Peptides against a protein of PDB entry 6J54. Designs and how they scored, part 84

Target 1, 223 residues: chain A of PDB entry 6J54
Amino acid sequence: NENLFASFIAPTMMGLPIVTLIIMFPSLLFPTPKRLINNRTISIQQWLIQLTSKQMMAIHNQKGQTWSLMLMSLIMFIGSTNILGLLPHSFTPTTQLSMNLGMAIPLWSATVFTGFRYKTKTSLAHFLPQGTPALLIPMLVIIETISLFIQPVALAVRLTANITAGHLLIHLIGGATLALLNINTMTAFITFTILILLTILEFAVALIQAYVFTLLVSLYLHD
Target 2, 42 residues: chain B of PDB entry 6J54
Amino acid sequence: QFQFTGIKKYFNSYTLTGRMNCVLATYGGIALLVLYFKLRSK

## One batch from the design tools (peptide; made by RFdiffusion4, then SolubleMPNN)

Design b2_p9_3_s4 (from b2_p9_3, 4 letters changed)
Fold by OpenDDE base, seed 2:
Structure b2_p9_3_s4 (fold): chain B 223 residues (1-223), chain C 42 residues (1-42), chain A 9 residues (1-9)
Amino acid sequence: as target 1 above (223 residues)
Amino acid sequence: as target 2 above (42 residues)
Amino acid sequence: TAILQALLL
């Protein structure tokens, strides 16, 4: 049904893409600090960023920690866009597969190339698990190579599918609730309760998917 | 530590160098096969 | 192993 996917259409005004403004809007929610001791809101935000940064970079050596800014900006961007997308009648750019591929492919490529550059032996050896029987080596190397190329696609599709599915489900349950208001108020109330619980879940999913996306990029960098 | 002798020293699934060589050999073999079929098709 | 597990989630 076209009505179900209407919320996923890229918004434009007079042929001008306002999607750019929507993508840039989350940046306004993260102002740069100006003081040593900022207000409570900015201080909490910086604390959260620092906490997540320490957790994500714990697996990386000093060379890998150079990616901290990129990875933290990525998680903040995806997380903020996903959360803002849960607002009524909002458009989430991360529901667009093209956008997620646009992020996944370059980041994946960068991590793979970085791995081959600094850890050439380990990266090449990664195509063959330890202890593989000799006769299975050629086939397994081929499979592992194919698996590598599927990674950026899986990364993008996972994010897109999870966020899109959540939005669709909220829309469907919301529509069902409205339709049942005049049919059976009790059932409508139950459906509405489910909608609330689902919305809370989607807030969590929005953050988790942002984290998973960034974490996987980080893991590919670590090899 | 694994002790390998002969060709197994260079091509094994346990050591890092051995695994790397196996991967390179596999890619080399595939490349040669592709080249063979390409030349044969001419 | 961690990558594989993460890919399956």
Scores: peptide ipSAE 0.143, ipTM 0.843, DockQ to the pose 0.029
Fold by OpenDDE base, seed 4:
Structure b2_p9_3_s4 (fold): chain B 223 residues (1-223), chain C 42 residues (1-42), chain A 9 residues (1-9)
Amino acid sequence: as target 1 above (223 residues)
Amino acid sequence: as target 2 above (42 residues)
Amino acid sequence: TAILQALLL
């Protein structure tokens, strides 16, 4: 069972951490376009970025549109790392809570500070929902304040838990399939079918979690 | 839409300004309480 | 609404 968690250990080579290279690797998959009409792969990538950008940034004003590059790069990074992590024997940096906290805390703090800087009245008012009974105001303000500080943690944990759980499930079902091959071939075939369906689901989850992470950052920016 | 008078005009849970003032008042009250207990313990 | 949406997602 210790082998189940071996995939989540930060990989090293000769005592040197190669996790840095793994984190940087997805950047090679998204080259900068140099032509007006690029290759099909680049064109598809740019098209997807354009579509997601329109959807996510539609809620923001012109000042919020300045975050488009950051948010699009974020979704591409998380999405690519999550998809690459589904490759056999691959390491996903986003399975590490430290990695996700490293992204969530700065982005969250930036959105919160931006909100307080440019929309101070609205941001302060968000600590008190509309129509709150007068007697509940102090307690609710405290709860909303706590909720604010939970946001970066929830953002990081959500991504970490979803990706990690998916990987664990794939390993467990895969291990069960291998174990059942010599016991009951029919049951092994069923578990293998479940494994295939699960892997397809995890591809979708990988993209959805990338989108949700970026969307929530965008939502916090909009306040 | 909401017509408040008196103190409710400035401290309400419906208007933006009222909500802001309530939040500030709550934080101010908590800060004063913390300050009070800190000074009392000295 | 934003917090509620964040909690539901």
Scores: peptide ipSAE 0.148, ipTM 0.847, DockQ to the pose 0.030
Fold by OpenDDE base, seed 1:
Structure b2_p9_3_s4 (fold): chain B 223 residues (1-223), chain C 42 residues (1-42), chain A 9 residues (1-9)
Amino acid sequence: as target 1 above (223 residues)
Amino acid sequence: as target 2 above (42 residues)
Amino acid sequence: TAILQALLL
């Protein structure tokens, strides 16, 4: 029981939090360009960032495009941490619910407050869907307000649950393959092939969850 | 392009202003209920 | 529609 969740314990060395260094490490993988024509690796990286930025900011107007830097930094951070977490015996900070709540709550509050500040009438009207019967208006407004407060929790839980569940499956199947090597080599080979297919899927999930998290923050900004 | 008269002009589920007023009225009603129960206990 | 899309994702 404890062995299954041992990989999710925050690592410390002599009481010093290594978690801070792990969070800061992905920033080293994204160097700032200094040349007019950069290396092939940096050029590909910039090209990918430009493609993702165009897709994410296509929904927003000129005022909404001010958030492009924040949203791109968020997707790069979550994406890089999730991919690095798929390395063997690695710790992923995004598996911690506290970490994801720490990102979701401020970003959600910022999007909600900016919506109320610049689009007060449309934001208030968003609590009541168009065409609702008059008798259902008070109840539906209450439900919509509750739905608003569930949004930051849903953002954090979705990211944590998807990444954590993927990691647990990799560890369980990986442990099963090692145990079956001495019992039945044929079954161990089958479980190993499943493990490879699962790890490929988790690479895709890691990128998709980063994209979905940033997209939903962007959608809340747009309302 | 909706034509409403009387109270329906200010409180409707179709126009943007009408929806906003309905939301504000519901929050105001809840605030008054909370205030009533608070004053009743004192 | 945006909230519905957010719930489905």
Scores: peptide ipSAE 0.169, ipTM 0.840, DockQ to the pose 0.029
Fold by OpenDDE base, seed 3:
Order: C-alpha cells, then sequence, then structure tokens
Structure b2_p9_3_s4 (fold): chain B 223 residues (1-223), chain C 42 residues (1-42), chain A 9 residues (1-9)
C-alpha cells in the first residue's frame, strides 16, 4: 500500500528538501539563445514557443499581450515538469495539489482583479447572462458567482487529478505486468502492450494539461 | 436595438448597464439581508 | 469565450 503512493512523497536528503532542486531543473533545459542561427534543438523550441504564443495571444488585445511572457513561461514550466515526471523513479511536483493551487489561485486572482480594474462594467455584467427572465436573476447571479470561485479549484484539481491518475495507472498496470510474467505470459504481453499505449497517451496528456491550464488562465484574463 | 423606459431602462438583462445594475442590486439585497439577520440576532 | 470556458471546465 505504501508502495503505491511512495512516488508521491516529497524527496529529502539528510532532512534537507531536494524538491527545490527538482523544480529548478526544468529551467536548465531551456537556455536563452545567444546566436543568430541557433542549434536545432533551440530552434525547434523557439518555433514551438512562437506558434503557441501566436495561438494563445490571438484572442488578446495589446494590454493582454503583456501577459504573453508569463503565460508562455507557465506552459513551459508545467509542460516540462509533466514530461519529466514520466521518467522512471522521478518525482513530479505537479502531482501535489498544494503546488497547483499555489499557481492557480494567484493567477486566477490576478486575472479577476485585472478584469475588474480595466473592464468593471463588463466584468460585473458577466455575472448575469443576457436575456435572463427577471424572476431568475437573483438565483442566477448567485450561481454565476459561485461558478467564478470554483474556477481556481477546478483548474488546480484538473491538473493534479489528470497527472496523478496517469502515474497511478502506469504503476498499477506495470505492477500487474510483472505479476503476470510467471503466471500467464500471454496476458502479461497484453498488459504490457496496454502499458506502452498508456505511456504514449500520458505524454500527450502531460502536454494537453499544460496547455489547458495556461489557456484557461489566459481566457479568464480576457473574457 | 433595445429601447427601454422607466425602471426597465436601468434594470434589464439585455443591456450592459442593465445587467450591471441587476448584479449590484442582487448583491446589495443579499448584503442587506445578511445585515438584517445579524442585527436581529443581537 | 464564456462558452469555451464552460466546455473546458
Amino acid sequence: as target 1 above (223 residues)
Amino acid sequence: as target 2 above (42 residues)
Amino acid sequence: TAILQALLL
């Protein structure tokens, strides 16, 4: 039982937390370009960043484009940590709900406050859909207000649940494959095939969740 | 497109200003109710 | 945008 959740325990060495080093490690994978013509890896990274930036910022005005650096850094951070988490015996900080809440709540708060600061009328009007019957207005405003406060929680839980569930499923199917090796080789082969397909899926999920997290933050910013 | 008169001009679910006023009125009403129950308990 | 938010949530 402890073996199932052992990979989610924060690692320490001699009582010192090495989680800080794990969180800082992805930053080493994205060096700043210093040449006019960069290496293939850096060129691909820049190309991907430019494509994602153009897609995400197409909805935003010039004021919203000031958030481009933060949003792109966010997607790179979450994406890189999620991909690195799929390495064997690795610890993924994004499986910790505390970390995801720590990212979601401030970013959500910033988007909501910026909305109220620059577009007060529109932001207040968003609590009531157009064409609502007069009798349903008070209840619908309350529901919309509650919906707003659920957004940061849903944002954090979605990321945590998807990454954690993927890790658990890989461990369970991997453990089942090892257990079936000496019982039935044919079933073990089937479970191993499922494990491979699942790992490929989890790579996609890791990137999609990073994108969705960043997209929702961006969407909350500019309605 | 919408021409409202009277109270409907300020409190409607179609115009931006009307929607804003409805939201403010709802929050104001809730605040007054909470205040009433809090003062009544004293 | 609100519809997109609802679909993604």
Scores: peptide ipSAE 0.123, ipTM 0.843, DockQ to the pose 0.028

Design b2_p9_4_s1 (from b2_p9_4, 7 letters changed)
Fold by OpenDDE base, seed 4:
Structure b2_p9_4_s1 (fold): chain B 223 residues (1-223), chain C 42 residues (1-42), chain A 9 residues (1-9)
Amino acid sequence: as target 1 above (223 residues)
Amino acid sequence: as target 2 above (42 residues)
Amino acid sequence: LLLLQALLL
């Protein structure tokens, strides 16, 4: 059982935490464009960022669009780390709940604070859905308040759980394929096929979770 | 579209201002209750 | 917004 979760232990080299280097590594994959006409890879990256930025920031006014750089960097970071985590024998920092909480809590608090600062009336009104029966108002306000504080936790846990679950499933099926190689080759082949399909799915999940995380932060900012 | 009279004008679940006032009233009520129990324990 | 939050799991 320990072997199953061994891949989720933060890697260290000679007692030094190399996890810091792993977290910083994705930044090297996205160099800043220095030319008017960049390389194909950089152009594609910039195009994707622009496309995602236009789609995500369409709901925001100019004040909200100031967050565009942060949100785009966030999605690129989470997306890249999640994709890199699918490489064999790699460590995914986003599988650590502490990492995701470290991102979610400050971003959530910033969005909530920004909302209260610039849209105080609307932000306070969001604690009470429109059309609520009068008798349910006090209880519902309490529930909505609790719901607000659950948001950063849900944001972090969602990302952590989805990425971690994917990794666990890959390891389990991968281990099963290896075990079945000497027992039943046909069954091992089927299991291996499932593993391939699962890995493809996890690539999609990795990107989707990055997008959802960033989108929800953006939505909380918009209130 | 919405016509409110009396207390409902200020405290309603349909208008933005009304919703805000309801939320503030709820928080104020909770704060007063907490204060009451805190002072009662002393 | 609540519906979207719930939909996105």
Scores: peptide ipSAE 0.177, ipTM 0.838, DockQ to the pose 0.029
Fold by OpenDDE base, seed 5:
Structure b2_p9_4_s1 (fold): chain B 223 residues (1-223), chain C 42 residues (1-42), chain A 9 residues (1-9)
Amino acid sequence: as target 1 above (223 residues)
Amino acid sequence: as target 2 above (42 residues)
Amino acid sequence: LLLLQALLL
């Protein structure tokens, strides 16, 4: 089992933290445009960013749209790191719960505090759903308060669990395929086909989890 | 749309102000209970 | 918001 989790150990070279370079590497894949009519690859990237930005920020007013740059950078960072993590023997920083908590807690706190600062009445009113019977008010306010504090934990754990589980399954099925090659070739072919389908699924999951993470942060900001 | 009179005007689950006041009253009640138990333990 | 979050879990 120790060999199974070896891919989740933070890599170091000569005692230096290579993790910092791995985290910064995805930024090199998205260069800034310098021309009115850019290269085809850059143009497609900018088009995708614009589409996702319009969809994500459609629920926000003018003040909320100020967060567009930060939210788009967040989705690009998480998405690119998750996709690069599917390369063989690669390390994904988003598999570390500490990394995801480091993003989730500050962003969640910022959204909650901005809500209380600019929309205090509405933010406080969200602790009580509209139309609640009078007898259930105290209990429901307590539950909603607890739910608020669970949000950053759920945000971080969702991303970590989905990416980690995907990586673990790819390793397990891959290992089983290699073991079955010397036992039964037909069964090994079936497991290999499952591995290919699973890797395609994990590419989709990687992008979806990045989108969901950013979307939930934006929804918390809607207050 | 909703017209409330008396105490229901300030403490209701339908208006924005009423919901806010209910939340604040709940937190205030919990804080007073915690304070009471802390003082009683001495 | 809570319903959307619960659906995504």
Scores: peptide ipSAE 0.198, ipTM 0.829, DockQ to the pose 0.029
Fold by OpenDDE base, seed 3:
Structure b2_p9_4_s1 (fold): chain B 223 residues (1-223), chain C 42 residues (1-42), chain A 9 residues (1-9)
Amino acid sequence: as target 1 above (223 residues)
Amino acid sequence: as target 2 above (42 residues)
Amino acid sequence: LLLLQALLL
């Protein structure tokens, strides 16, 4: 069954890792604007970034708005890598849990430490909901503490699982379609239709997961 | 506004300060329990 | 906001 997971193996050429080049490639797709009136593609990109930035930063104070560059770069990075991962025979770095943990843990830690630094009272009080009965306080504080530490893991696993599952489904249904072409043409056509609908869905999932990942990081910052 | 008197003024689930103190008290209690069990062996 | 976090899971 090596063929199922062959697309998730880190590619190397002559023993040198080309994963670094693959991760850096999306940066070439977003050039910096040089003119007052740019190309249509750049204008659309800027428009999308402006809309998402306004939406994401609407919940933040002036200090939180300093994170706008980090959050926008994060959503653009994850979104672009996820979309590029839908190309045939491509390697998607975001399918690697190690990469997603490498992004989630530092960002989560930064948001938590920022919260404790500037809003210590509110951050500590967040471990106990309002109106909790006195007898349930110690147990609920423990549960809320555990919930906090699950956040970076859930953030990384959510992105990894959704992108990986989508790739596996496309591979399996695509393989089934090819196998059924010579057996039953009608069922192969149905399976192919499902494959097309699934690929369209995966484009949406790729963008949604990038947005959700960034939104949750932003939400942890705001608390 | 909630009016609390006595110990409830410092430890309550409604005020921000009260919630903070409850959390700190819980962590302090856990730390003392861990310390007790650690010192119990020697 | 925790409710929003749970909903976005």
Scores: peptide ipSAE 0.158, ipTM 0.836, DockQ to the pose 0.028; fails the geometry check
Fold by OpenDDE base, seed 2:
Structure b2_p9_4_s1 (fold): chain B 223 residues (1-223), chain C 42 residues (1-42), chain A 9 residues (1-9)
Amino acid sequence: as target 1 above (223 residues)
Amino acid sequence: as target 2 above (42 residues)
Amino acid sequence: LLLLQALLL
């Protein structure tokens, strides 16, 4: 059991947390553009960022557009860390709930507080769905308030669970393939094929989870 | 646009202001209840 | 919005 979770232990070297370096590493993969026409890789990155920014910010008003930088940085960070985490023997910070909560709670709080500050009426009205019967109003308001407070937790847990589960599956199937190499080569080949398919899926999941995380944070602004 | 008269004008689940007032009323009621029980216990 | 959140779980 411990071997399964060994990859999720925060790595340290000589008692110093190397996690900080791991967290900072993705930043090196996204250099700032200097030229109007950059390299193919940088241009593709910028194009993707622009597409995602337009997609995410299309929901928001002009005031919500101010969050574009933060949300784009968030999606780039989570996406890059998740993709890098698929490398063998790599540590993904997003697999740790503490980190995800550390991101989710402040962002959620910021979105909620900004909503209450600038759109108090709308924010308060969200606790009561439109058209609810009068007798159900108090209970529904309570449920909606509880739901609101669960949002950051769900946001963090969703990301953590999806990434962690993927890593566990890759590890398990990978271990199974190695074990079956000496037992039955044919079955080992099948499991290896499944592993490849799973890794491809996890690449997609990594990006999707990053997008979902940022999207939900964006949606909590309530425009 | 919904036309409400009387108390329904201020406390309705259809208008934005009505919904807000309902939420505030519910929170106020809960707060008063909590306060009542807190004061009663002491 | 709530349905979207539920689907994304």
Scores: peptide ipSAE 0.184, ipTM 0.835, DockQ to the pose 0.029

Design b2_p9_4_s2 (from b2_p9_4, 7 letters changed)
Fold by OpenDDE base, seed 4:
Structure b2_p9_4_s2 (fold): chain B 223 residues (1-223), chain C 42 residues (1-42), chain A 9 residues (1-9)
Amino acid sequence: as target 1 above (223 residues)
Amino acid sequence: as target 2 above (42 residues)
Amino acid sequence: VELLEALLL
């Protein structure tokens, strides 16, 4: 059982935490473009960023679009870390709830504060859905307030749970495949096929979770 | 589209201002209740 | 409503 969760332990080298280096590593994969006509890889990256930026920031006004750089960097960071985490024997920082809470809480608080600062009336009105029966107003306001505070937790837990669950499943199926190699080769082959399909799915999940995390932050900003 | 009179003009669940006022009233009420119980315990 | 739906995703 310990072997199953060993991959989620923060790696250390000679007692020094190397998790900091792992977190910083994805930044090296996205160098700043320095040429008018960049490399194909950089051009594709810039195209993807531009496409995602246009799609995600379409709901925001000019003031909200000031967050474009932060949101794009966030999605690139989470996406890259999630994808890199699917490499064999790699550590995914986003599997750590502390990491995701560390991102979610400040971003959520910033969006909520920004909303209250610039859209006070609308933000306060969001605690009461339109058309609520008069008798339910006090209770519903309380529930909506609680719901607001659950948002950063849900944001972090969603990302953590999905990525962690994917990793666990890969390890379990992988372990089962290895165990079945000496028992039944045919069954092992089936399990291995499932593992391949699962890994493909996890690549998609890795990107989707990055997108959802960033999108929800963006939506909270928009209110 | 919505015509409200009296107290419903200021406190309603349909208009933006009405919803805001309802939220503020709810928070104010809760704050007063908390204050009441806090002062009562002393 | 849309925000709630997004939160449930």
Scores: peptide ipSAE 0.176, ipTM 0.846, DockQ to the pose 0.029
Fold by OpenDDE base, seed 1:
Structure b2_p9_4_s2 (fold): chain B 223 residues (1-223), chain C 42 residues (1-42), chain A 9 residues (1-9)
Amino acid sequence: as target 1 above (223 residues)
Amino acid sequence: as target 2 above (42 residues)
Amino acid sequence: VELLEALLL
């Protein structure tokens, strides 16, 4: 068990937490543009940010567009950390539930609070779906209230579980391929092919989970 | 627009105000129940 | 409804 979870242990160097440096590292990959016409890499990054921004903010009104910077920074952070975590022998901070809860709870609370501050009537009405039979109103309101409080937990667990499960599977299949190299080369080749396909899938999952996490936060803001 | 009369005007599941009032009423009812049991235990 | 669908997916 320790060998399987060894990759998920927070790395330390001489007792100092390297995790802080790992979390800050993705910020170096996205430099701020200085010139009117930037180089190819920065131009592509800006283009991607604009595309994702237009897609995510299409749901929001002018007041909701104020959150554009926060949401775009969030998706870039989670996406970059998830992709970098797929590097061999790398540590992914997003595999830690504590980190994801640390992001989910404040963002969720901010969106809920913002909703109650500016759209009090609509937010309160959200606890009761339209057209509910009169006898089911009390029970449904209770369920909807519970559902609201489950949102930050579900948001964090979804991200954590998907990334963690992917990493575990890559490690297991990777270990199996190495073990089979000396036993049966043909079987090892098959498992290696599966590993390659799985890694490609995990790259996609890494981006999708970042998008879903940010989208749900955005959606909670819109209500 | 829906036309409601009586108590249905204030407590309905179709209008925004009606839905809000229903939610507040349910929370108020739960709060009263909790208060009742708390006072009973003392 | 859209929120629920997005939450489940």
Scores: peptide ipSAE 0.221, ipTM 0.841, DockQ to the pose 0.029
Fold by OpenDDE base, seed 2:
Structure b2_p9_4_s2 (fold): chain B 223 residues (1-223), chain C 42 residues (1-42), chain A 9 residues (1-9)
Amino acid sequence: as target 1 above (223 residues)
Amino acid sequence: as target 2 above (42 residues)
Amino acid sequence: VELLEALLL
């Protein structure tokens, strides 16, 4: 059991946390553009950023578009860390619930407070769905209030669970493949094929989870 | 547009203002209840 | 939004 979770232990070197370096590493993969026409890789990156930015900010008003930089940085960070985490023997910070909560809670709080500050009426009205019977109003308001506070937790847990589960599956199937190499080569080949397919899926999941995380944060702005 | 008269004008689940007022009333009521029990216990 | 959030769980 401990062997299964060994990859999720925060790595340290000489007693110093190397996690900080791991967190900072993705930033090096996205250099700032210096030329009007950049390299193919940089141009593709910028194109993707522009597309995602345009997609995410399309639902927001001008005031909500002020969050574009933060949201884009968030999606790039989470996406890059998730993708890098699929490398063997790599540590993904996003598998740590503490980190995800550390991102989710402040961002959620900021969105909620921003909503209450600038759109008080709308924000308060969200606690009561339209058309609810009068007798259900008090209870429903309470439920919606509780639901609001669960949002940051759900946001963090969703990301953590999806990434962690993927890593565990890759580890398990990989281990099974290795174990079956000496037992049944044909079965090992099948499991290896599954591993490859799973790895491809996890690449997609890594990006999707990053997108979902940022999207939900964006949606909490309530435009 | 919904036309409400009387108390329903201010407390309704259809208009934005009405919904807001309902929420505020709910929170106010809960706060008063909590306050009542707190003061009663002491 | 809530429905979307629920579907994304």
Scores: peptide ipSAE 0.212, ipTM 0.845, DockQ to the pose 0.030
Fold by OpenDDE base, seed 3:
Structure b2_p9_4_s2 (fold): chain B 223 residues (1-223), chain C 42 residues (1-42), chain A 9 residues (1-9)
Amino acid sequence: as target 1 above (223 residues)
Amino acid sequence: as target 2 above (42 residues)
Amino acid sequence: VELLEALLL
């Protein structure tokens, strides 16, 4: 069963880790604009970034809008790595839980600390829902506190699980299609059709997960 | 607007200040309990 | 906010 998880092993070349190069590669796909009228690809990229930035920053105040660069870079990084991960025989860094935790925990901590720093009263009050009966207050505060600490874990696991599950499904259905080619051509055609539909879905999932990850970080900042 | 009198003015689940005070009181109570059990073992 | 988070899960 080593073949199922072989694509998730961190690649090395001559004993040196090339994961750093893989993580840095998406940055080359987003060059900075130099002309007033850029080519079509850069224009589309800028248009998408502007639309997403306007949508995400609409809920934030002036201080929250300072996070625009961080949030846009985050969504572009996760989105690009997820899309590149759908290439055959590619390594997707976002399938590694360690990487996603490494992003989720600091960002979550920053949003929580920012909330406590600038909106202390509102942040503390958030641990108790409005209108709670007096007898349930201590238990509910504890539950809400636990819920807060689960947020970074849920954020990392959601991204990891969705991307990893998609890759596994493509691998399994692809393997099944190859196995059925010599057994039953009709069933192999059906599984191949499912594989194509699943691949299209995974492109959408790759972008959605990047968006959801960034949106939740933004939402924690806003509260 | 809710009009609260007495202790309910400071500890309520409807006002922002009241909710904050309830949370602080809960954490304070837990801290005191932990401190009590820690000192009891000595 | 929590409702939105739950919906986006």
Scores: peptide ipSAE 0.181, ipTM 0.845, DockQ to the pose 0.028

